# Peptides against a protein of PDB entry 5OOQ: the designs that were tried, part 154

Target 1, 227 residues: chain A of PDB entry 5OOQ
Amino acid sequence: YREDVRQVVTHPANALSFLQPGRLVEISVNGKDNYGWGAVVDFAKRINKRNPSAVYTDHESYIVNVVVNTMYIDSPVNLLKPFNPTLPEGIRPAEEGEKSICAVIPITLDSIKSIGNLRLYMPKDIRASGQKETVGKSLREVNRRFPDGIPVLDPVKNMKIEDEDFLKLMKKIDVLNTKLSSNPLTNSMRLEELYGKYSRKHDLHEDMKQLKRKISESQAVIQLDDL

## One batch from the design tools (peptide; made by RFdiffusion4, then SolubleMPNN)

Design b2_p24_1_s3 (from b2_p24_1, 14 letters changed)
Fold by OpenDDE base, seed 2:
Structure b2_p24_1_s3 (fold): chain B 227 residues (1-227), chain A 24 residues (1-24)
Amino acid sequence: as target 1 above (227 residues)
Amino acid sequence: MIGTYRELSNEELEKLREEYKKKL
């Protein structure tokens, strides 16, 4: 059920509106590499230059660049490719007793475990010398100030996910936390319906964005013709 | 002291959502 909630929360239709620069997100890559809380730099729609017709799942369709302060010091960070979520071998978080460094890593939405209700003040150029380390210090300070954990966005109250099936899912989770009586199969069917709704909503938003770009381009052309 | 971070209110979160929707 927690995974079901995570899938809904991290869906582009819900997550992208909260992935502003400095937004804290909890990062787990490939279900094993836990980087802890990082700070969002930016995000972009995933583009495959080799295969422009590549279709990604909703959760893999965007790349989020995040600053982490838990990168293993001897990881080959120089091999990181911007907006390539396929991380090079050896890119991993520092284990206990290992030294860590700050790095910007590209992740998919599927690698977001949680979205925090905190936003860091981000430098204008995170790639400038020393800026990642500044964010790293801020992350350490946040972790120090929130020893019980960084506050996570409430999907309903904060994210305003008002889908009835999702609300039912949340209620079931609350009930299950009190009584283990809910059938996982019923929740999976509802989750699929939710994904269908979110996917359609996202498609509409992308279509609107493309339309606005076309309008802007057309207006720019008109201005060029009037010149 | 310009804090290193801030917590966002529900109102701020809603504004951000609206701004995002307007950009879409």
Scores: peptide ipSAE 0.286, ipTM 0.831, DockQ to the pose 0.498
Fold by OpenDDE base, seed 1:
Structure b2_p24_1_s3 (fold): chain B 227 residues (1-227), chain A 24 residues (1-24)
Amino acid sequence: as target 1 above (227 residues)
Amino acid sequence: MIGTYRELSNEELEKLREEYKKKL
């Protein structure tokens, strides 16, 4: 069920309005490489110039550039290309006892584990010398301030995901959390069915995309610069 | 268990504000 919620939350129709520069996101690449919390630089629609007919899934159709402060120091970061989510071999987070550096990595929406209810002030030119390290220091400070974890956006209250099937999913999860005895497996609309409904509604949600952006802009996002 | 979605407390916000202002 956590994965089901994550799939809905990270869908472009929901996530993109919250991926402003400086937004904190928890990053897991390919379900293996956990970079922890990073800060969004920017995002763009994924375009394959070599194969314009390439069809990406919704979660792979956008690339998000994020600053992480957990990159292994000996990773070939010079081979990283903006907006190319196919990471070079050897790009990985530092393990315990290893030294880390700051890097900008391109990720897909599928690599977002959580979206935080916190936004950093981002330098205008993140590629300038020392700017990534500045963001890295801010990330360390945020983690120090929130030892119990960075606050995650509430999908309903904050993200205003009001899809009936999603609300039913959330209700089921709440019931399961309260009542250990109900076998969750039988009545779960397969994530595929929920996702299929979301994907079909996505075209309609693109029309609502402007409205959702306006709503998200009005939401109380904690800005460190306003703090 | 779905991760606990929480709002930032005012205390947590103030602590973050104070430290951020010191680094600025």
Scores: peptide ipSAE 0.094, ipTM 0.559, DockQ to the pose 0.076; fails the geometry check
Fold by OpenDDE base, seed 5:
Structure b2_p24_1_s3 (fold): chain B 227 residues (1-227), chain A 24 residues (1-24)
Amino acid sequence: as target 1 above (227 residues)
Amino acid sequence: MIGTYRELSNEELEKLREEYKKKL
């Protein structure tokens, strides 16, 4: 159920409007590498220059650059390429007892575990010497101030996700949280179905938005030809 | 000391959403 909520929250239609510079996000790369809370630098639509026809899932269609302060010190951070979410081998968070450094890593929306309600003040140039470390200090301070966890955006109250299927999903989760004794599996299947409907509806909306953009671009080209 | 972070109000979040929608 948390995964179903995560899928909706991290969908481009919902997440991108909250991924401002300095927004805190909880990061788990490939469901394995937990970097903890990082700060958003920027994001961009994923473009495959080698295969422009490559179709990505909604959650893989954008790259988010994030500052983390949990990168293993011996990770080959110099091999990191901006806007390439395929991380080089050896890029991983520091384990217990290992030293960590600050790094900017490119992640997909699928690697966002949660979106925080906190926003850091970010330097203008994060690549400048010492700036990543400054953000790293800020992240440590935030973690110190919120020992019980960084406040997560409420999908309904804060993010204003008012999709009927999502609201039904949230109600089901609330019912399940209150009725922990009910078989979680039956409710999970219904949530997956609801998410599937939501995803398809949003895919259609994105397709319509892309179509509207193409129409607008075509109209702009027609207007340019009429000049 | 410029605070290291701030919590955004619902009104600020709404403005950010609107600004993003205007850029699309």
Scores: peptide ipSAE 0.311, ipTM 0.846, DockQ to the pose 0.534
Fold by OpenDDE base, seed 3:
Structure b2_p24_1_s3 (fold): chain B 227 residues (1-227), chain A 24 residues (1-24)
Amino acid sequence: as target 1 above (227 residues)
Amino acid sequence: MIGTYRELSNEELEKLREEYKKKL
């Protein structure tokens, strides 16, 4: 059930409106590499210049750049490629007793475990010398101030996810947290139907954005011809 | 100041959602 909630929360139709610069997100890459809480730098739609026909899943269709302060010190961070979420071999979080450094890593939405209700004030130029380390210090201070964990966005109250099937899922989780007995299998079949609804909503928003860009480009050309 | 954080109210979250919708 927690994974089902995560899939809905991290879908582009729900998550992108909350991925402002400085938003805290909990990061797990490939379900194995836990970086803890990081800060969003920016995000962009995933474009494969070498294979323009590449189709990505909804959760892999965007690249989110995040600052983490838990990168293993001997990780080959110089091999990190902007907008490439396929991390080089040796890129990993520091284990207990290992030294860590601050790094900017490109991740997919699928690598977001949770979205926090906290936002950092970010430097204007995160690539400038010492700016990543400043964010790293801020992340440490936040973790110190919230020993019981960083507050997570409520999907219903904060994110306003009002889909009826999702609300039914949340009610079932609440009932299950109080009662052990409800069958997990019935919820997985409804998840595909839920994703179909979110995908359609997202596609419409992207189509509207593309149309607005085309209109703006056409108006800019007309203004240039009138000069 | 750079290095500070804030918790966002529901009103602030709503403003951010509306700003995002206008950019789409």
Scores: peptide ipSAE 0.353, ipTM 0.863, DockQ to the pose 0.640

Design b2_p24_2_s1 (from b2_p24_2, 8 letters changed)
Fold by OpenDDE base, seed 3:
Structure b2_p24_2_s1 (fold): chain B 227 residues (1-227), chain A 24 residues (1-24)
Amino acid sequence: as target 1 above (227 residues)
Amino acid sequence: MPAVTELESGSLLYNAENDPPLKL
């Protein structure tokens, strides 16, 4: 059920509008590399320059750049490619007893475990010398202030996810937290239905964005003819 | 929680639960 909620929350139709610069997000890459809470720098639609026709899943269709303070010190961070979420071998969080450094890593939406209700002020040039370390210091202090974890955005109250099936899912989770009575199979079918609804909404959003681009391009051409 | 908190780093931490969603 937690994964089902995560899938809905991290869907582009829901997550992107809450990935403002400085938004704190909990990061887990490939289900094993837990970087903890990081800060959003920016995001962009994933574009494959070599294969423009490449189709990504919804959760892999965007790249989010995040500052983490838990990168293993000997990780080959110099091999990190901006906007490439396929991390080089050896890029990992520091284990217990290992030293960590601050790094900006590109992740997919699927690597977001949770979206926090807190934001850090982000410097305009996070890639400038010392800026990542400042953010890293801030992240350490935040973690110290919130030993039980950073408060997570409420999907319903804060994110305004008002889909009836999602609300039913949330209610079921609440009930399950109190009573073990509902079958997992009914939840999987609802998740697929929810996913289908969000995918359709996203498609519509992309269509609108493409239409707006075409309109802007047409207006730019008209302005050139008027010069 | 205070709406805005200054961190020792000099950075600001604030509650963004009601921040307006990004316009996409």
Scores: peptide ipSAE 0.494, ipTM 0.927, DockQ to the pose 0.643
Fold by OpenDDE base, seed 2:
Structure b2_p24_2_s1 (fold): chain B 227 residues (1-227), chain A 24 residues (1-24)
Amino acid sequence: as target 1 above (227 residues)
Amino acid sequence: MPAVTELESGSLLYNAENDPPLKL
């Protein structure tokens, strides 16, 4: 169910207005490479200059540049291209015992795990010498101050997601958490309905199919702890 | 949480729960 909520929260219609410079976001690239909490630099609509007719899913249609402080030190960061979310081979977070560095990486909305309720004051020129390292120090301090994680924006109260189906989904999640009962199929169907509404409002029919697949996959693995 | 906290790095951390959404 967390994934279901994440899909709604990270949809462009909801997420973009909360990706102000310095917004803290939790980053997981391709669902595997966990960079932890980073800071938003900026974002832009994804444009493929080589293929202007390229159609991206909603969650892949924007590129968010983020500062992370968990990049593996030997990652080929010089190969990073601004606004290219297809990361070069070898770009990964540092594992336990490895050294990390600060880097600006381009990610898609789909790589945002959570949107925090905190912002850092961001330098105007993050690419200036030493600025990313300063942000990196700030991120380390924030993580130290919030050992249990950075508070996440409330989708309803803070993000003002007022869709009735989403509210019903959230209520169901709350009820399920309270009752220690799972109804993944019902919640999944509601998420599909919600996404369908967003997809219809936006010319994004292909995204609905992908979401349905992800939902189906999530249902196969869903545990009570994933609620 | 305080509205604004100064970090040792010299940066500022602040609660952005109520920051106005970006106009797109």
Scores: peptide ipSAE 0.481, ipTM 0.925, DockQ to the pose 0.836
Fold by OpenDDE base, seed 5:
Structure b2_p24_2_s1 (fold): chain B 227 residues (1-227), chain A 24 residues (1-24)
Amino acid sequence: as target 1 above (227 residues)
Amino acid sequence: MPAVTELESGSLLYNAENDPPLKL
């Protein structure tokens, strides 16, 4: 269900009005290259000058320029073409232990994983010397302040998505999340009550607690895969 | 979260959940 939500949220009719300068967005290019949270610079409709008849999907029809602070230091960033989301070979996030730099990259809406509820005040000229690095420092500090991740915009409350099928999807997800959150507690309480009743009869209280924890964890993982 | 937070970089971070949508 997460991908279904993402498809609706990142559709131009919904996403573009929330891609203000400085909006924090989580970036994954081609479902493989995770750049983490970046900051929106601007966006434009995708125009192919070489092939004006090119038809793009809705999610590929706009280019969003974003500042990232996770670009691999030896990436050929000089080969980046403005408003070309087809990234040159070697453009990738830094891996663990590698050094990273700040870069502005053009992405499609399909490369947005999440839209955050936070914005940075952006410099007027992000291409000026030192400005990208300043934004990069800001992004590092934000990530430090939000170790559990940046809060995501609520598609219904904040983005005002009123599509009936989408609302049904969100209700279904909410019910599943409530069951997932209540099942560990209700299972833990029922488990504790059941274990309390069994432990009074047998020293198997700890074994049952471990087994129920494993079952609850397994069920939570299955339900997370269904979300 | 506070509505506006000053960062060490000198930039400002703020909660934009209620920012007006861009007029497209």
Scores: peptide ipSAE 0.479, ipTM 0.925, DockQ to the pose 0.768
Fold by OpenDDE base, seed 1:
Structure b2_p24_2_s1 (fold): chain B 227 residues (1-227), chain A 24 residues (1-24)
Amino acid sequence: as target 1 above (227 residues)
Amino acid sequence: MPAVTELESGSLLYNAENDPPLKL
């Protein structure tokens, strides 16, 4: 269900009005390249000058320019083309132990994982020398201040998404989250009480604890896959 | 969360959850 929420939130009809300069957004390109939280520069409708008849999906119909501070240092950033979301080979985030640099990358709406409730003051010309590095320093400080992640805009309260099917989806997620938080603990306590009454043998109690753990883990995985 | 925070970089960070949406 998290992907379903993301599809609605990142749809042009909902997302674009919240992509003000400096808006913090969480970036994942092609479902594998996680750049973390970046800052929006601007956006434009995707136009293919070579193929004006090109039809894009809703989530691919706009290009968002974002500053990221997690670009791998040896990435061929000089090959980046403004307003081309098809990134050159070798453009990737830095892995653990690798050095990173600041870069402006063009992405589609489909590459937005989350829209944050925070904005940075953005310089007027981000492409001027030193400006993207300043934003990069700011992003590092923000990440330090929010170790558990940047707060995400509430789709209903903040973004005012009031579609009935979406509201039903959100209610379903809330119910599942409540069950996930309450049922494993409640079921765990009930199972412990039940097995404490019936298990005369220490070995059987340990086996039951292990089985309980496996059941709880499997239920948690199933619920996580459903979200 | 404070409404506006000055960062060490000299930039400003602020809570934008109630910012007016862009007019498109």
Scores: peptide ipSAE 0.493, ipTM 0.925, DockQ to the pose 0.823

Design b2_p24_2_s2 (from b2_p24_2, 7 letters changed)
Fold by OpenDDE base, seed 1:
Structure b2_p24_2_s2 (fold): chain B 227 residues (1-227), chain A 24 residues (1-24)
Amino acid sequence: as target 1 above (227 residues)
Amino acid sequence: APAVTTLSSGSLLYNAANDAPLVL
């Protein structure tokens, strides 16, 4: 269901009005290259100069230029072509222990995982020396200030998506989340009651906290798999 | 007016739902 929501949210009819300069977006390229949160520079309709008759899907029909601060330092960033979302080989995010740099990358709407409810003030000329690094510093500070994650736009309340099928989907997700939360909450409450009864007998208060954490983690994983 | 949160970098942070300054 998360992918279905993402498809609706990232559709041009819904997404483009929220891709103003400085909009924070979570970026995943080719389902494997997670750049994390970046900042929108601009967007344009995708034009194939070599094949003007090329038909793109809705999610591939626009190019969004984004600043990321997670580009692997040895990536061939000099080979990046503006408005070409087909990234050169070796363009990837830094892995753990690798150094990263700031880069402007062209992506499609399909590479947007989430649209944030935050915007940065963007430099007028992002291509000028040092400007992308300034945005990169801002992105790091934002991530530090939001340790629980950058707030995502609410598709209904913020984006005003009023499609009937989408609203039905959102209701189903809410019911599932409630059921998935209620079953584990009832299990965690039963476990709290059980461990509360055991804790009264065996001073298991710390074990109860650890078990609650494991249950919440397991539930988060189940919710991630079922949605 | 909602106070614009200024980042240490000098960038301004806005609530993008309404383009209002984010007060952190």
Scores: peptide ipSAE 0.296, ipTM 0.850, DockQ to the pose 0.352
Fold by OpenDDE base, seed 2:
Structure b2_p24_2_s2 (fold): chain B 227 residues (1-227), chain A 24 residues (1-24)
Amino acid sequence: as target 1 above (227 residues)
Amino acid sequence: APAVTTLSSGSLLYNAANDAPLVL
């Protein structure tokens, strides 16, 4: 059920509107490399210049650049390519007792474990010297202020996911959490059906354009209110 | 107090649900 909810939450139709600069996201790459909570820099549609006809799954069709403060110090971070989610060998989080550094890594939506209900004020130029470290300090302070964990966005209340089948799923999860009677197989099948319905209903390319406009408009409004 | 929404780094925390400064 948690994975099923994650699939819906991290679907481009739902996630992209919440991937503003500074949004906190919990990162797990390849189901093994847990970077913890990072901050979104930006995102873009995945483009393969070598194979323009490459078809990606919905969850692999966008690249999110995130600042993490848990990168292993001896990781070959100089080999990182912006907007290339295929990470070089040796790129990993620091283990216990190892030193970590701040890095910007490109990830897919599938590498997002959770979307936080918090946003950092991000430097205008995150690539400038010392800016990643500033974000890294902010991330450490946030983790200190939230010892019980970063608050996660509510899919219904915050993300406004109004799909009837998803709402039914959430209701069932609530009932199941109360009853401790889970039938994961039946729910996985329903999520595949839901995923199929979302994929059919939304032209993600047009939705992205509309979202980018709304984000730009919202940023303009915030800038106007700050003036 | 501004200390509630401002991190030691000078960064502000916002509630991402409403883009308002996070009051802790």
Scores: peptide ipSAE 0.137, ipTM 0.789, DockQ to the pose 0.305
Fold by OpenDDE base, seed 3:
Structure b2_p24_2_s2 (fold): chain B 227 residues (1-227), chain A 24 residues (1-24)
Amino acid sequence: as target 1 above (227 residues)
Amino acid sequence: APAVTTLSSGSLLYNAANDAPLVL
């Protein structure tokens, strides 16, 4: 059920408008490599220059560059390629007792576990020497200030996901979490069905087009204020 | 309390280095 919500929340039509520079996101790569909370640098549509006809899933169709402060110190970070979400072998978070460093890693939307309700002011040039470490210090400070966890965006109140099938999904999850449901298995099957209905009902292509316009408009406004 | 700017979305914006609100 949490995965079904995650799939909706991290869908480009919902997530991209909240992936501003400095947005905190919780990162899990390949469902196993937990980097914890990182900060968004930027994102771009995934383009395969070698195969322009390549079709990606919605959750793999964008690359998000994120600063993490949990990279294992001996990870081959020099092999990281911007906008390539296929991470080199040995790129992993530090385990308990291991030293960590700050790194910028490219991830897909599918690697976002949650989107935080916090946004850091990001350095203008995150690639400059010492800037990643500054963000890393900020991330540590945030974690210190939020010992009970970084607040997550509310999909309905904050993200304004108002789809009826999604709202039904959320309600069912709440019922399950409160153990008010007498039949968890039946509710599980119904949640999958509701997610399927959501995916079929939405013209995700048109939603994406509208979102891209809104993002472009927002970026234009930011550029005007920098002038 | 950290100086934060709250967006219409309810997002908290702040500069973690100096606790200043983000200027959008």
Scores: peptide ipSAE 0.226, ipTM 0.770, DockQ to the pose 0.098
Fold by OpenDDE base, seed 4:
Structure b2_p24_2_s2 (fold): chain B 227 residues (1-227), chain A 24 residues (1-24)
Amino acid sequence: as target 1 above (227 residues)
Amino acid sequence: APAVTTLSSGSLLYNAANDAPLVL
């Protein structure tokens, strides 16, 4: 059930409007490499220059660049390619007792475990020397201030996911969390129907352009109010 | 104006649900 919710939440039709610069997201790559909470830098439609006709799943069709502060210090971060979510071998989070560094990693929407209800004010140029480390310090402080975990966006109240089948899924989860196990197979079938609805209803390319514009406008307003 | 939570790093923390400054 948690995975079913995650798939709906991380679908481009729902997630992209909440991936503003500085948005906190919880990152798990390939279901194994847990980087913890990172901060969104930007996102873009995935383009394969070598194969322009490449078709990606909805969850793999966008690349999100995120700052993490949990990269293993001896990871080959110099081999990271911007907007390439296929991470080099040896790119991993630090384990217990290992030292970590700050890095910007490209991830797919499928690598987002949760979307936080918090946003950092991000440096203008995250690629400038020392800026990643500044964000890394901010992430450490946020984690310290939220020992019980960073608050997650409510899919219904905050993300405005109003699909009836999704609402039924959420109600089932609430009932399950209280006492009752429902059959996971029934939810998986409904999830497929939800994906079919999202994929058909949204021109994700135009939605992305509109969202980028809205994000830029919102950032401009925030900067104007800080002046 | 709601007090903006400033981190020691100088970064500001916002409630991302409404882009309002987070008051901790």
Scores: peptide ipSAE 0.317, ipTM 0.863, DockQ to the pose 0.320

